# Peptides against a protein of PDB entry 6B9H: the designs that were tried, part 3

Target 1, 151 residues: chain A of PDB entry 6B9H
Amino acid sequence: AELCESLLTWIQTFNVDAPCQTVEDLTNGVVMAQVLQKIDPAYFDENWLNRIKTEVGDNWRLKISNLKKILKGILDYNHEILGQQINDFTLPDVNLIGEHSDAAELGRMLQLILGCAVNCEQKQEYIQAIMMMEESVQHVVMTAIQELMSK

## One batch from the design tools (peptide; made by RFdiffusion4, then SolubleMPNN)

Design b1_p8_5_s1 (from b1_p8_5 with T1S E4D)
Fold by OpenDDE base, seed 3:
Structure b1_p8_5_s1 (fold): chain B 151 residues (1-151), chain A 8 residues (1-8)
Amino acid sequence: as target 1 above (151 residues)
Amino acid sequence: SIEDVLFS
């Protein structure tokens, strides 16, 4: 999916420790959790990150468990810290991500993380970095931001 | 709903 591919490129700019070269690399949630910690380490602290299981392998049940925790963290962050700036948005199906590596649903998950970045305390730095991305990727990312902010 | 996604 175009959204997932562009947001994977965006996620790679965070240079997290976990492998993040393919769509499948993101399905266990470890990369997503590490990215969220970079966005707001005071909220997504070590205690939060330690709830995400590493070394999941191909176990789709464990992937779904991690993804549910991450989705809850994102929703709580939007409510508690960002003032509910993302409301009535279609939620990703984490079952399809974990069990089938569904790129469309993964793209929607990454879009929620994008929403955290462009609304956090360091929002201007993240927005500026996006404005320097390759044009085709930038277009998809900016469209995704606009969709989030219109809800 | 959120509950359906997280707890089902």
Scores: peptide ipSAE 0.019, ipTM 0.635, DockQ to the pose 0.024
Fold by OpenDDE base, seed 1:
Structure b1_p8_5_s1 (fold): chain B 151 residues (1-151), chain A 8 residues (1-8)
Amino acid sequence: as target 1 above (151 residues)
Amino acid sequence: SIEDVLFS
């Protein structure tokens, strides 16, 4: 999906330790967790990160478990830190991500992480970085931001 | 609901 592809490119700018080259690389949640830690290390601290299982391999049940923890973290961050309400009708289906590597649902998950970045303490820096991205990618990312902020 | 997604 176009959203997933563009947000994957955005995720890659974080230069996390975990492999993050393909859609499948993101399905175990490890990259997402590391990105969230970079966004707000005080909230997504080492204790939080340690709850995400590494060495998941192709075990889709473990992927889903990690993804649920990450989604919970995002939702809690929005409520506790960002003061934002999230419409549950737009939540990603983590089962489809974990079991089928569903790119559309993964894109929705990454969009939630994008929401964290553009509303966190360093929001201005993240927004400025996005505005310097390649034009086609920037367009998709900015559209995704607009969708988030309009709700 | 959110609870259904996270705790199912």
Scores: peptide ipSAE 0.019, ipTM 0.635, DockQ to the pose 0.024
Fold by OpenDDE base, seed 2:
Structure b1_p8_5_s1 (fold): chain B 151 residues (1-151), chain A 8 residues (1-8)
Amino acid sequence: as target 1 above (151 residues)
Amino acid sequence: SIEDVLFS
């Protein structure tokens, strides 16, 4: 999945503590939670992050539990902080992510996180960073942004 | 729905 691979590359720019080299590395939600904390540490604070289990191993049920919490956090953030600036028509299937490492659905999840980054208080910094990415990756990321912002 | 995703 081109979207997932490009957004994985984007996620790697955050340099979070958790491993983030493969699609499977992202399926437990820990990387995503750490990225969200970097995007807005006042909202995704330590108390929020502590609700995400870090040692779930291959337990897909625990992965899904984490992913649901993350998705809720993203949706609440968009409503409470960002003023619902993204298109919430299509949601990722976190069950497919947790149980099957579905790259397409993971791509949609990462796209929502991308939406948080490009609409947050530090949006300009994230947009500028995206504009400096490799052209092929930048194209996919920018297209994903446009899809989220389309009205 | 969002509710189905989050609470099922």
Scores: peptide ipSAE 0.019, ipTM 0.638, DockQ to the pose 0.024
Fold by OpenDDE base, seed 5:
Structure b1_p8_5_s1 (fold): chain B 151 residues (1-151), chain A 8 residues (1-8)
Amino acid sequence: as target 1 above (151 residues)
Amino acid sequence: SIEDVLFS
């Protein structure tokens, strides 16, 4: 999916420790968790990160378990820290991500993380960095932001 | 919905 590929490119700008070159690399949630920690390390602290299992392999059940924790963390962050600026948004199906590497659902998951970045304390820096991305990727990312902020 | 997840 176009959204997933563009947001994968965006995710790669965080330079996390976990492999993040392919869509498959994102399906275990480890990259997502590390990105969220960079976005707000006070909220997504080491104790939170330690709840995400890093040695998952191809175990889709463990992937889904991680993804559920990450999704819950994102939603809690929006409620507790961001003041529910993102609401009434279609939630990604983490089962399809974990079991089938569904790119469309993964794109929706990454879009929620994008929402965290563009509403966090360092929102202006993240927005500015996005404005410097390659034009075709930037367009997709900015459209995704606009969709988030319209709800 | 997000609300459903937050209050589940």
Scores: peptide ipSAE 0.020, ipTM 0.637, DockQ to the pose 0.031

Design b1_p8_5_s2 (from b1_p8_5, 3 letters changed)
Fold by OpenDDE base, seed 1:
Structure b1_p8_5_s2 (fold): chain B 151 residues (1-151), chain A 8 residues (1-8)
Amino acid sequence: as target 1 above (151 residues)
Amino acid sequence: SIKDVLFS
């Protein structure tokens, strides 16, 4: 999906330790967790990160378990830190991500992480970085931000 | 929805 591909490119700018070259690389949640830690290391601290299982391999049940924890973390972050700035929005289906590597649902998950970045303490820096991205990718990312922030 | 979860 176009959203997923563009947000994968955005995710790659974080230069996390975990492999993050393909859609499938993101399905175990490890990259997402590391990105969230970079966004707000005080909230997504080492104790939180340690709840995400590494060495998942192709075990889709373990992927889903990680993804559920990450989704909860994102939602809790929006409630506790960001002041619930994200309005009515469809939740990603983490079962489809974990079991089928569903790119559309993965795109929605990455969009929620994008929401964390553009509302965190370093929001201006993330927004400015996005505005410097390749034009076609920037367009998709900016549209995704608009969708998140719309009432 | 996210709103429902956050405000529950």
Scores: peptide ipSAE 0.019, ipTM 0.611, DockQ to the pose 0.038
Fold by OpenDDE base, seed 3:
Structure b1_p8_5_s2 (fold): chain B 151 residues (1-151), chain A 8 residues (1-8)
Amino acid sequence: as target 1 above (151 residues)
Amino acid sequence: SIKDVLFS
């Protein structure tokens, strides 16, 4: 999916420790959790990150468990810290991500993380970085931001 | 929706 591919490129700019070269690399949630910690390390602290299991392998049940925790963290962050700036938006299906590596649903998950970045305390730095991305990727990312902020 | 989850 175009959204997933562009947001994978965006995620790679964070240079996290976990492998993040393919769509499947993101399905266990470890990369997503490490990215969220970079976005707001005071909220997504070590105690939060330690709840995400590493060494999941191909176990889709463990993937879904991690993804549910991450989604919960994102929703709580939007409520408690970001003032519920993401409103009437469709939730990603984490079951499809974990069990089938569904790129469309993964893209929607990454879009929520994008929402955290462009609304956090360091929002201006993340927005500026996006403005320097390759044009085709930038277009998809900016459209995704507008969708989040307009609903 | 996210809105429903956050406001419930």
Scores: peptide ipSAE 0.019, ipTM 0.601, DockQ to the pose 0.037
Fold by OpenDDE base, seed 2:
Structure b1_p8_5_s2 (fold): chain B 151 residues (1-151), chain A 8 residues (1-8)
Amino acid sequence: as target 1 above (151 residues)
Amino acid sequence: SIKDVLFS
């Protein structure tokens, strides 16, 4: 999945504490939650982050629980803070992510996080960082942004 | 869809 791999590369630029080298590393949602906190620490604050279990191991049910909370957080953030600045399209299937490490669905989840970054208060900084990425990765990321913002 | 969830 080109989208997932490119967005994984993008996620790695955040240098979060949790391991983020593989698709499977992202399936418990911990990396995603830490990335969201970096994007907007006032909204995704410590109280919010504490709702995400950090020691779920291979328990796919707990992974899904985390992912559902993260997805809700993203959607609420778009509504409450960003003014719903995203296109109308399908939500990622967090069950497939948690239970099967589905890269395509994970890609869609990361795309939503990308949407948060490029619409947040520090959007210009994130956009500039993306513009400095390797060309092949940049292309995929920019295409993903265009899909989210197309009107 | 995302829109459906956000506007619910």
Scores: peptide ipSAE 0.018, ipTM 0.604, DockQ to the pose 0.038
Fold by OpenDDE base, seed 5:
Structure b1_p8_5_s2 (fold): chain B 151 residues (1-151), chain A 8 residues (1-8)
Amino acid sequence: as target 1 above (151 residues)
Amino acid sequence: SIKDVLFS
């Protein structure tokens, strides 16, 4: 999916420790968790990160478990820290991500993380970095932001 | 939806 591929490119700019070269690399949630920690390390602290299992392999049940924790963290962050600034949005199906590497659902998951970045304390820096991305990728990312923030 | 979860 176009959204997933563009947001994968965006995710790669965080330079996390976990492998993040392919869509499959994102399906265990480890990259997502590390990105969220970079976005807000006070909220997504080491105690939170330690709840995400890192040695998952191809176990889709463990992937889904991680993804559910990450989704819960994102929703809690939006409620507790960001003040519920995102639009009415469909939740990603983490079962399809974990079991089938569904790119469309993964794209929606990454879009929620994008929402965290562009509403966090360092929102202006993240927005500026996005404005410097390659034009075709930037367009998709900015459209995704607009969808999140529209009323 | 996310809205339903956040405002619940």
Scores: peptide ipSAE 0.019, ipTM 0.609, DockQ to the pose 0.039

Design b1_p8_5_s3 (from b1_p8_5, 3 letters changed)
Fold by OpenDDE base, seed 1:
Structure b1_p8_5_s3 (fold): chain B 151 residues (1-151), chain A 8 residues (1-8)
Amino acid sequence: as target 1 above (151 residues)
Amino acid sequence: SIEDILFS
């Protein structure tokens, strides 16, 4: 999916420790958790990060477990910190991500993380960084932001 | 739903 591939490129700009070169690399949630910690380390602190299991391999059940925790964290962050109303936004199906590496659903997951970045304390810096991305990627990312803000 | 995820 175009959304997933563009947001993967965006995710790579965070330079997290976990491998993040492919869609498959993101399915265990470890990269996403590390990105969220960079976005707001006070909220997504070490205690939160430690709840995400590493070394899950190809175990799709463990992937789904991690992804559920991450999704909950994102939703809690939106409610508790960002004050965002997301009740009518389509949520990603983490089961499809964990079991089938579904790129479309992964794209929706990454879009939620994008929402955290463009609404966090350092939102202006993240927005400016996005505006400097390669044009085709920038277009998809900006469209994804617009969709978030319209809800 | 979001409620299900937040309060599960």
Scores: peptide ipSAE 0.020, ipTM 0.641, DockQ to the pose 0.027
Fold by OpenDDE base, seed 2:
Structure b1_p8_5_s3 (fold): chain B 151 residues (1-151), chain A 8 residues (1-8)
Amino acid sequence: as target 1 above (151 residues)
Amino acid sequence: SIEDILFS
């Protein structure tokens, strides 16, 4: 999916430790968790990160478990820290992500992480970085931001 | 619901 591929490119700019080259690399949630920690390490601290299982392999049940924790973290972050700036009408299906590597649903998940970045304390830095991205990627990312803000 | 997604 166009959204997923563009947001994957965006995610890669975080330079996390976990492999993040493919859609499948993101399905265990480890990259997402590490990205969230970079966005707000005070909230997504080491204790939070330790709840995300590493070395999941191909176990889709464990992937889903991680993804549920990450989604909860995102929602809680939006409520507790960001002032509920993202509504809960169109949440990603983490089952499809974990079990089927569904790119469209993964795109939705990454879009929520994008929402965290562009609404966090360091929002200006993330927005500026996005505006420096390659034009085609920037367009998709900015459109995704607009969709979030319009809800 | 969100609860169903997160806790099922």
Scores: peptide ipSAE 0.019, ipTM 0.630, DockQ to the pose 0.024
Fold by OpenDDE base, seed 3:
Structure b1_p8_5_s3 (fold): chain B 151 residues (1-151), chain A 8 residues (1-8)
Amino acid sequence: as target 1 above (151 residues)
Amino acid sequence: SIEDILFS
């Protein structure tokens, strides 16, 4: 999916420790959790990150478990820290991500993480970095941001 | 619902 591929490129700019070269690399949630920690390490601290299982392999049940924890963290962050700036938004189906590596639903999950970045304390730095991305990727990312802000 | 996604 176009959204997923563009947001994968965006995710790669965070230079996290976990492998993040393919869509499959993102399905276990480890990259997502490490990105969220970079966005707000005070909220997504080591105690939070330690709840995400590593070395999941191809176990789709463990993937779904991680993804549910991450989704909960994102929703709680929006409510508690970001003042519910993202509400009434269509939520990703984490079962499809974990079981089938569904790129469309993965893109929707990454879009929620994008929402955290562009509304966090360092929002201006993230927005500026996005404005410098390759044009085709930038267009998709900016459209995704606008969709989030309209809800 | 959120509960359906997170707890089912």
Scores: peptide ipSAE 0.019, ipTM 0.628, DockQ to the pose 0.024
Fold by OpenDDE base, seed 5:
Structure b1_p8_5_s3 (fold): chain B 151 residues (1-151), chain A 8 residues (1-8)
Amino acid sequence: as target 1 above (151 residues)
Amino acid sequence: SIEDILFS
């Protein structure tokens, strides 16, 4: 999906330790967790990150377990820290992500992480970085932001 | 629902 591919490009700008070159690389949630820690290390601290299993391999059950924890973290972050600034949004199906590497559902998951970045303490820096991305990718990312912020 | 997603 176009959204997933563009947001994968965006995720790669975080330079996390975990492999993040393909859609499948994101399906175990490890990259997502490391990105969230960069967005807000006080909230997504080491204790939180340690709840995400890193030795997952191809085990789709473990992938889904990680993805559920990450989704929970994102939703809690929006409620507790961001004050629910993100508009009502369709939640991703983490089962389809973990078991089938579903790009459309992964795109929705990454869009929620995008929402965290553009509403966090360093929101202006993240927005500026997005504005410097390649035009076609930038367009998709900015459209995704607009969808999140629409009232 | 959120509950269904997180606890299924």
Scores: peptide ipSAE 0.020, ipTM 0.637, DockQ to the pose 0.024

Design b1_p8_5_s4 (from b1_p8_5, 3 letters changed)
Fold by OpenDDE base, seed 2:
Structure b1_p8_5_s4 (fold): chain B 151 residues (1-151), chain A 8 residues (1-8)
Amino acid sequence: as target 1 above (151 residues)
Amino acid sequence: SIRDVLFS
């Protein structure tokens, strides 16, 4: 999916330790958790990150468990820190991500992380970085941001 | 929706 691929490119700019080259690399949630820690290490601290299972392999049940924790973390962050700046929005189906590597649903999950980045304390840094991305990717990312905030 | 989850 175009959204997922563009947001994968965006995710890669964080240069996390976990492999993040393919859609499947993101399905265990480890990359996403590491990205969130970079976005706000005070909130997504080591104690939070330690709840995310590493070395999941192909165990889709463990993937889903991680993804549920990440989604919960994102929602809590929006409520507790960002003041619910992300409006009424369809939640990603983490079951489809973990079990089927569903790119469309993964795109929705990454979009929520994008929302965290562009609303966090260092939002201007992330916004400026997005503005410097390749035009086609930038367009998709900016559209995704607009969707988060317009509903 | 996100709103539903946050207000639940």
Scores: peptide ipSAE 0.020, ipTM 0.630, DockQ to the pose 0.036
Fold by OpenDDE base, seed 1:
Structure b1_p8_5_s4 (fold): chain B 151 residues (1-151), chain A 8 residues (1-8)
Amino acid sequence: as target 1 above (151 residues)
Amino acid sequence: SIRDVLFS
């Protein structure tokens, strides 16, 4: 999916420790968790990160378990820290991500992380970085931001 | 939706 591919490119700018070159690399949630920690390390602290299993392999049940924790973290972050700035957005289906590597649903998950970045304490820095991305990727990312903020 | 979850 176009959204997923562009947001994968965006995710790669975080330079996390976990492999993040393919859609499949994101399906276990480890990259997402590390990105969230970079976005707000006070909230997504080491104790939170330690709840995400790293040795998942191809076990889709463990992937889904991680993804559910990450989604919950995002939702809680929006409620507790961001003041519910993201409104009326459809939740991604983490089952499809974990079991089938569904790119469309993965894109929706990454869009939620994008929402965290553009509303966090360092939002201006993240927005500035996005504005400097390659044009075709930037267009998709900015459209995704607009969708988040308009709902 | 996220709204439904956060405001429930």
Scores: peptide ipSAE 0.020, ipTM 0.628, DockQ to the pose 0.038
Fold by OpenDDE base, seed 5:
Structure b1_p8_5_s4 (fold): chain B 151 residues (1-151), chain A 8 residues (1-8)
Amino acid sequence: as target 1 above (151 residues)
Amino acid sequence: SIRDVLFS
């Protein structure tokens, strides 16, 4: 999906330690967790990160377990820290992400992470960085932001 | 929806 591919490109700008070159690289949630820690290390601290299993291989059950924790973390972050600024969205199906590497659902998950970035303390810096991205990618990302902020 | 979760 176009959204997923563009947001993968965006995710890559975080330069996390985990492999993040392909859609499948994101399906275990490790990259997502590391990105969230960069977005707000006080909230997504080491204790939170340690709940995400890093050696899941192709075990889709473990992937889903990680993804559920990440989704919960995102939702809690929006409630506790961001004041529910992102609230009118369909939740991604983490089962489809973990078991089938579903790009559309992965795109939804990454969009939620995007929402965290553009509403966090460093929101302006993230927006500015996005505006420096390649035009076609920037367009998709900015459209995704607009969708988040309009709801 | 996220709204349903966050406002529950």
Scores: peptide ipSAE 0.020, ipTM 0.625, DockQ to the pose 0.038
Fold by OpenDDE base, seed 3:
Structure b1_p8_5_s4 (fold): chain B 151 residues (1-151), chain A 8 residues (1-8)
Amino acid sequence: as target 1 above (151 residues)
Amino acid sequence: SIRDVLFS
């Protein structure tokens, strides 16, 4: 999906340690967790990150378990830190991500992480970085931000 | 929705 591919490109700018070249690389949640730690290391600290299993392989049950923890972390972060700035928005189906590598649902998951970045303490730096991205990718990312903030 | 989850 276009949203997923564009947000994968955005995720790659974080230069995390975990492999992040393909959609499949993101389905275990490890890259997502490392990105969230970069966004706010005080909240998504080492203790939080250690709850995410790293050696998952192709086990879709373990993938779903990681993704549920990440989604909970994002929702809690929005409530406790971001002041619920992300409004009425459809939640991603983490079962479809873990079991079927569903690109559309993965795109929605990455969109929630995007919401964290553009509302965190360093939001201005993340916004500026997005404004410097390739035009076609930038358009998709900007539209995704607007969707999060307009509902 | 996220709103429903956060305000539930």
Scores: peptide ipSAE 0.020, ipTM 0.631, DockQ to the pose 0.038

Design b1_p8_6_s1 (from b1_p8_6, 4 letters changed)
Fold by OpenDDE base, seed 3:
Structure b1_p8_6_s1 (fold): chain B 151 residues (1-151), chain A 8 residues (1-8)
Amino acid sequence: as target 1 above (151 residues)
Amino acid sequence: HPLEQYLS
């Protein structure tokens, strides 16, 4: 999916420690957790990050477990820190991500992380960085932001 | 730029 590929490019700008070159690299949630820690290390602190299992391999059950924790963290962050509600009917299906590496649902998950970045304390810096990205990627990311902010 | 509306 174009959304997933563009947001993968965006995720790569964070330069996290975990491998993040392919869609498959994101399905265990480790990269996503490390990105969230960079976005707000006071909220997504070491104690939170330590709940995410790093040695997952191809175990789809462990992937889903990690992804559920990450999704819960994102929803709580939006409610407690960002002061906004996310419609449950538009949430990504983490089962499809973990079990089938579904790119469309992964794109929806990355879109929620994008929402955290463009609404956090350092939102201006993240928005300005996005404005400097390649035009084709920038277009997809911008559309994703507009969709989130209009809900 | 369309994203300018979200800048603080």
Scores: peptide ipSAE 0.246, ipTM 0.873, DockQ to the pose 0.736
Fold by OpenDDE base, seed 1:
Structure b1_p8_6_s1 (fold): chain B 151 residues (1-151), chain A 8 residues (1-8)
Amino acid sequence: as target 1 above (151 residues)
Amino acid sequence: HPLEQYLS
Protein backbone atom coordinates (compact mmCIF):
# COMPACT_ATOMS: atom_id res chain seq x y z
CA ALA B 1 0.00 0.00 0.00
CA GLU B 2 1.16 3.52 -0.78
CA LEU B 3 0.53 4.75 2.75
CA CYS B 4 2.49 1.89 4.30
CA GLU B 5 5.47 2.26 1.96
CA SER B 6 5.74 6.00 2.50
CA LEU B 7 5.39 5.69 6.26
CA LEU B 8 7.95 2.88 6.25
CA THR B 9 10.35 5.36 4.65
CA TRP B 10 9.43 7.87 7.35
CA ILE B 11 9.94 5.28 10.10
CA GLN B 12 13.41 4.54 8.72
CA THR B 13 14.45 8.13 9.48
CA PHE B 14 14.32 7.31 13.20
CA ASN B 15 17.30 4.97 12.81
CA VAL B 16 16.16 2.53 15.49
CA ASP B 17 18.19 -0.53 16.48
CA ALA B 18 15.69 -3.11 15.20
CA PRO B 19 15.61 -4.09 11.50
CA CYS B 20 13.20 -1.81 9.63
CA GLN B 21 13.80 -2.38 5.92
CA THR B 22 10.62 -4.27 4.98
CA VAL B 23 6.94 -4.36 5.84
CA GLU B 24 7.47 -7.72 7.53
CA ASP B 25 10.16 -6.19 9.75
CA LEU B 26 7.47 -3.99 11.30
CA THR B 27 4.88 -6.71 11.93
CA ASN B 28 6.28 -7.78 15.31
CA GLY B 29 5.93 -4.24 16.68
CA VAL B 30 9.52 -3.92 17.92
CA VAL B 31 10.43 -1.11 15.50
CA MET B 32 7.20 0.73 16.28
CA ALA B 33 7.85 0.48 20.02
CA GLN B 34 11.39 1.84 19.61
CA VAL B 35 10.08 4.70 17.46
CA LEU B 36 7.49 5.61 20.09
CA GLN B 37 10.22 5.68 22.73
CA LYS B 38 12.15 8.15 20.60
CA ILE B 39 9.03 10.31 20.17
CA ASP B 40 8.41 10.54 23.93
CA PRO B 41 10.90 8.66 26.11
CA ALA B 42 9.31 9.99 29.30
CA TYR B 43 6.00 8.31 28.49
CA PHE B 44 7.19 5.34 26.44
CA ASP B 45 9.95 4.65 28.93
CA GLU B 46 12.15 1.60 29.36
CA ASN B 47 9.58 -0.12 31.56
CA TRP B 48 6.98 0.27 28.82
CA LEU B 49 9.39 -0.89 26.11
CA ASN B 50 10.35 -3.97 28.14
CA ARG B 51 6.76 -5.21 27.86
CA ILE B 52 7.30 -5.71 24.12
CA LYS B 53 8.79 -9.13 23.33
CA THR B 54 11.79 -8.88 21.02
CA GLU B 55 12.33 -12.54 20.11
CA VAL B 56 9.08 -13.15 18.25
CA GLY B 57 10.17 -14.76 15.00
CA ASP B 58 7.25 -15.76 12.80
CA ASN B 59 4.87 -16.39 15.70
CA TRP B 60 1.80 -14.43 14.66
CA ARG B 61 0.22 -14.76 18.10
CA LEU B 62 3.20 -13.06 19.71
CA LYS B 63 3.18 -10.40 16.99
CA ILE B 64 -0.47 -9.64 17.69
CA SER B 65 0.22 -9.52 21.43
CA ASN B 66 2.94 -6.91 20.87
CA LEU B 67 0.81 -4.93 18.44
CA LYS B 68 -2.10 -4.81 20.88
CA LYS B 69 0.19 -3.39 23.56
CA ILE B 70 1.54 -0.80 21.15
CA LEU B 71 -1.93 0.23 19.99
CA LYS B 72 -3.04 0.58 23.60
CA GLY B 73 0.03 2.69 24.32
CA ILE B 74 -0.77 4.99 21.41
CA LEU B 75 -4.39 5.37 22.47
CA ASP B 76 -3.43 6.02 26.10
CA TYR B 77 -0.81 8.55 24.97
CA ASN B 78 -3.39 10.41 22.91
CA HIS B 79 -5.79 10.47 25.85
CA GLU B 80 -3.36 11.25 28.67
CA ILE B 81 -0.72 13.43 26.98
CA LEU B 82 -1.98 14.73 23.63
CA GLY B 83 -5.48 15.58 24.85
CA GLN B 84 -7.19 13.35 22.29
CA GLN B 85 -6.29 15.61 19.37
CA ILE B 86 -6.75 12.68 16.95
CA ASN B 87 -9.65 10.88 18.61
CA ASP B 88 -12.37 8.90 16.82
CA PHE B 89 -9.89 7.63 14.22
CA THR B 90 -10.33 4.22 12.60
CA LEU B 91 -8.22 1.68 14.46
CA PRO B 92 -5.93 -0.69 12.59
CA ASP B 93 -6.70 -4.40 12.63
CA VAL B 94 -3.64 -5.76 14.41
CA ASN B 95 -4.75 -9.32 13.71
CA LEU B 96 -4.31 -8.77 9.97
CA ILE B 97 -0.91 -7.19 10.57
CA GLY B 98 0.33 -10.05 12.72
CA GLU B 99 -1.18 -12.92 10.75
CA HIS B 100 -0.85 -11.68 7.17
CA SER B 101 1.52 -8.69 7.20
CA ASP B 102 -1.38 -6.63 5.85
CA ALA B 103 0.20 -3.47 4.46
CA ALA B 104 -2.99 -1.41 4.52
CA GLU B 105 -3.60 -2.07 8.22
CA LEU B 106 0.09 -1.58 8.98
CA GLY B 107 -0.13 1.77 7.23
CA ARG B 108 -2.96 2.76 9.55
CA MET B 109 -0.88 1.76 12.57
CA LEU B 110 2.07 3.82 11.34
CA GLN B 111 -0.31 6.73 10.71
CA LEU B 112 -1.23 6.68 14.39
CA ILE B 113 2.46 6.85 15.26
CA LEU B 114 2.76 9.75 12.83
CA GLY B 115 -0.02 11.42 14.79
CA CYS B 116 2.02 11.04 17.97
CA ALA B 117 5.08 12.61 16.33
CA VAL B 118 3.28 15.64 14.90
CA ASN B 119 1.56 16.36 18.22
CA CYS B 120 4.36 15.61 20.71
CA GLU B 121 6.64 18.09 22.45
CA GLN B 122 9.12 17.92 19.54
CA LYS B 123 6.41 18.17 16.86
CA GLN B 124 8.05 21.13 15.12
CA GLU B 125 11.25 19.18 14.55
CA TYR B 126 9.35 16.20 13.15
CA ILE B 127 7.24 18.39 10.87
CA GLN B 128 10.29 20.22 9.58
CA ALA B 129 12.03 16.91 8.88
CA ILE B 130 8.99 15.70 6.93
CA MET B 131 9.07 18.88 4.85
CA MET B 132 12.57 17.87 3.69
CA MET B 133 11.60 14.36 2.53
CA GLU B 134 11.43 13.23 -1.11
CA GLU B 135 8.42 14.77 -2.86
CA SER B 136 6.34 11.64 -3.44
CA VAL B 137 6.87 10.38 0.12
CA GLN B 138 6.25 13.83 1.58
CA HIS B 139 2.95 14.07 -0.29
CA VAL B 140 1.64 10.83 1.20
CA VAL B 141 2.84 11.72 4.69
CA MET B 142 1.28 15.18 4.45
CA THR B 143 -2.02 13.70 3.33
CA ALA B 144 -1.88 11.27 6.26
CA ILE B 145 -1.30 14.15 8.70
CA GLN B 146 -4.15 16.17 7.22
CA GLU B 147 -6.47 13.19 7.55
CA LEU B 148 -5.56 12.84 11.23
CA MET B 149 -6.02 16.53 11.98
CA SER B 150 -9.34 16.78 10.15
CA LYS B 151 -11.12 14.66 12.77
CA HIS A 1 3.68 24.89 2.63
CA PRO A 2 0.64 22.87 3.76
CA LEU A 3 2.43 21.70 6.92
CA GLU A 4 3.17 25.24 8.14
CA GLN A 5 -0.25 25.37 9.80
CA TYR A 6 0.94 22.73 12.28
CA LEU A 7 4.13 24.57 13.26
CA SER A 8 3.19 25.93 16.67
Scores: peptide ipSAE 0.239, ipTM 0.869, DockQ to the pose 0.782
Fold by OpenDDE base, seed 4:
Structure b1_p8_6_s1 (fold): chain B 151 residues (1-151), chain A 8 residues (1-8)
Amino acid sequence: as target 1 above (151 residues)
Amino acid sequence: HPLEQYLS
């Protein structure tokens, strides 16, 4: 999906330790967890990150377990820190991500992380960085932000 | 830029 590919490009700008070159690389949640820690290390602290299993391999059950924790973290962050309500009806299906590497659902997951970035303490830096991205990618990311902010 | 609306 175009959303997923564009947001993958965006995720790559975080330069996390975990491999993040492909959609498949993101399905275990490790990259996403590391990105969230960069977004807000006080909330997504080491204790939180340590709950994410790093050696998952192709085990879709473990992927789903990680993804559920990450989604929960995102939702809690939005409610507790950002004071923002997320529409639960548009939440990503982490089962499809973990079991089938569903790009559309992964895109929705990454969009939630995008929401964290553009609403966090350093939101201005993240927004400005997005403004400097390649035009086609920037367009998709902007559309995703607009969708989030309109809710 | 369209994203400037989100900048303070």
Scores: peptide ipSAE 0.244, ipTM 0.869, DockQ to the pose 0.711
Fold by OpenDDE base, seed 5:
Structure b1_p8_6_s1 (fold): chain B 151 residues (1-151), chain A 8 residues (1-8)
Amino acid sequence: as target 1 above (151 residues)
Amino acid sequence: HPLEQYLS
C-alpha cells in the first residue's frame, strides 16, 4: 500500500537500532516501540519498552502480543498526554499485521504513530522534517496528517 | 505549504 510504503520511509528517518528496511521488519513491533520512545521518552520509558519482546523471529503470536501493547500505548498516550487531539477513525487490525504482514493495516498503525509525532512536545521539529522529505512521499504523509487532524 | 497551519 502507498500509505504504508511512504510511512515506512518516514519511520526510517528516526534511525532506530532495529532493522527497518521492509514492511515485514515492522511487523514484530520492535521498530515502532523504539520510534515511540524517541517521540516521548518520558512516557514511553525503559520500563514500557522492556515489555516489548525482542528476538521474536517469525512467531506471529509474539508479534501480535507486541502490537497489542504498542496500540494500547498509543491510545493511552493520546488520552493521557495529547488530550485526544486525533479524530476518531478505524483502528488497525493487529492480528492481520502480525499473522499476514498486511500492509494496509500496518499503514493504519504507522499513521497513529505519525499522529503522536505531530502532536507531541517536539511536534514542530517533526513537521519541519516532514516538509523536507521527497515530494511524492511528503504528499502521502501530509494527506495522512490532514485525515487525522480534520474537523 | 499545507503543513504551515500546524506550526506554532
Scores: peptide ipSAE 0.241, ipTM 0.870, DockQ to the pose 0.748

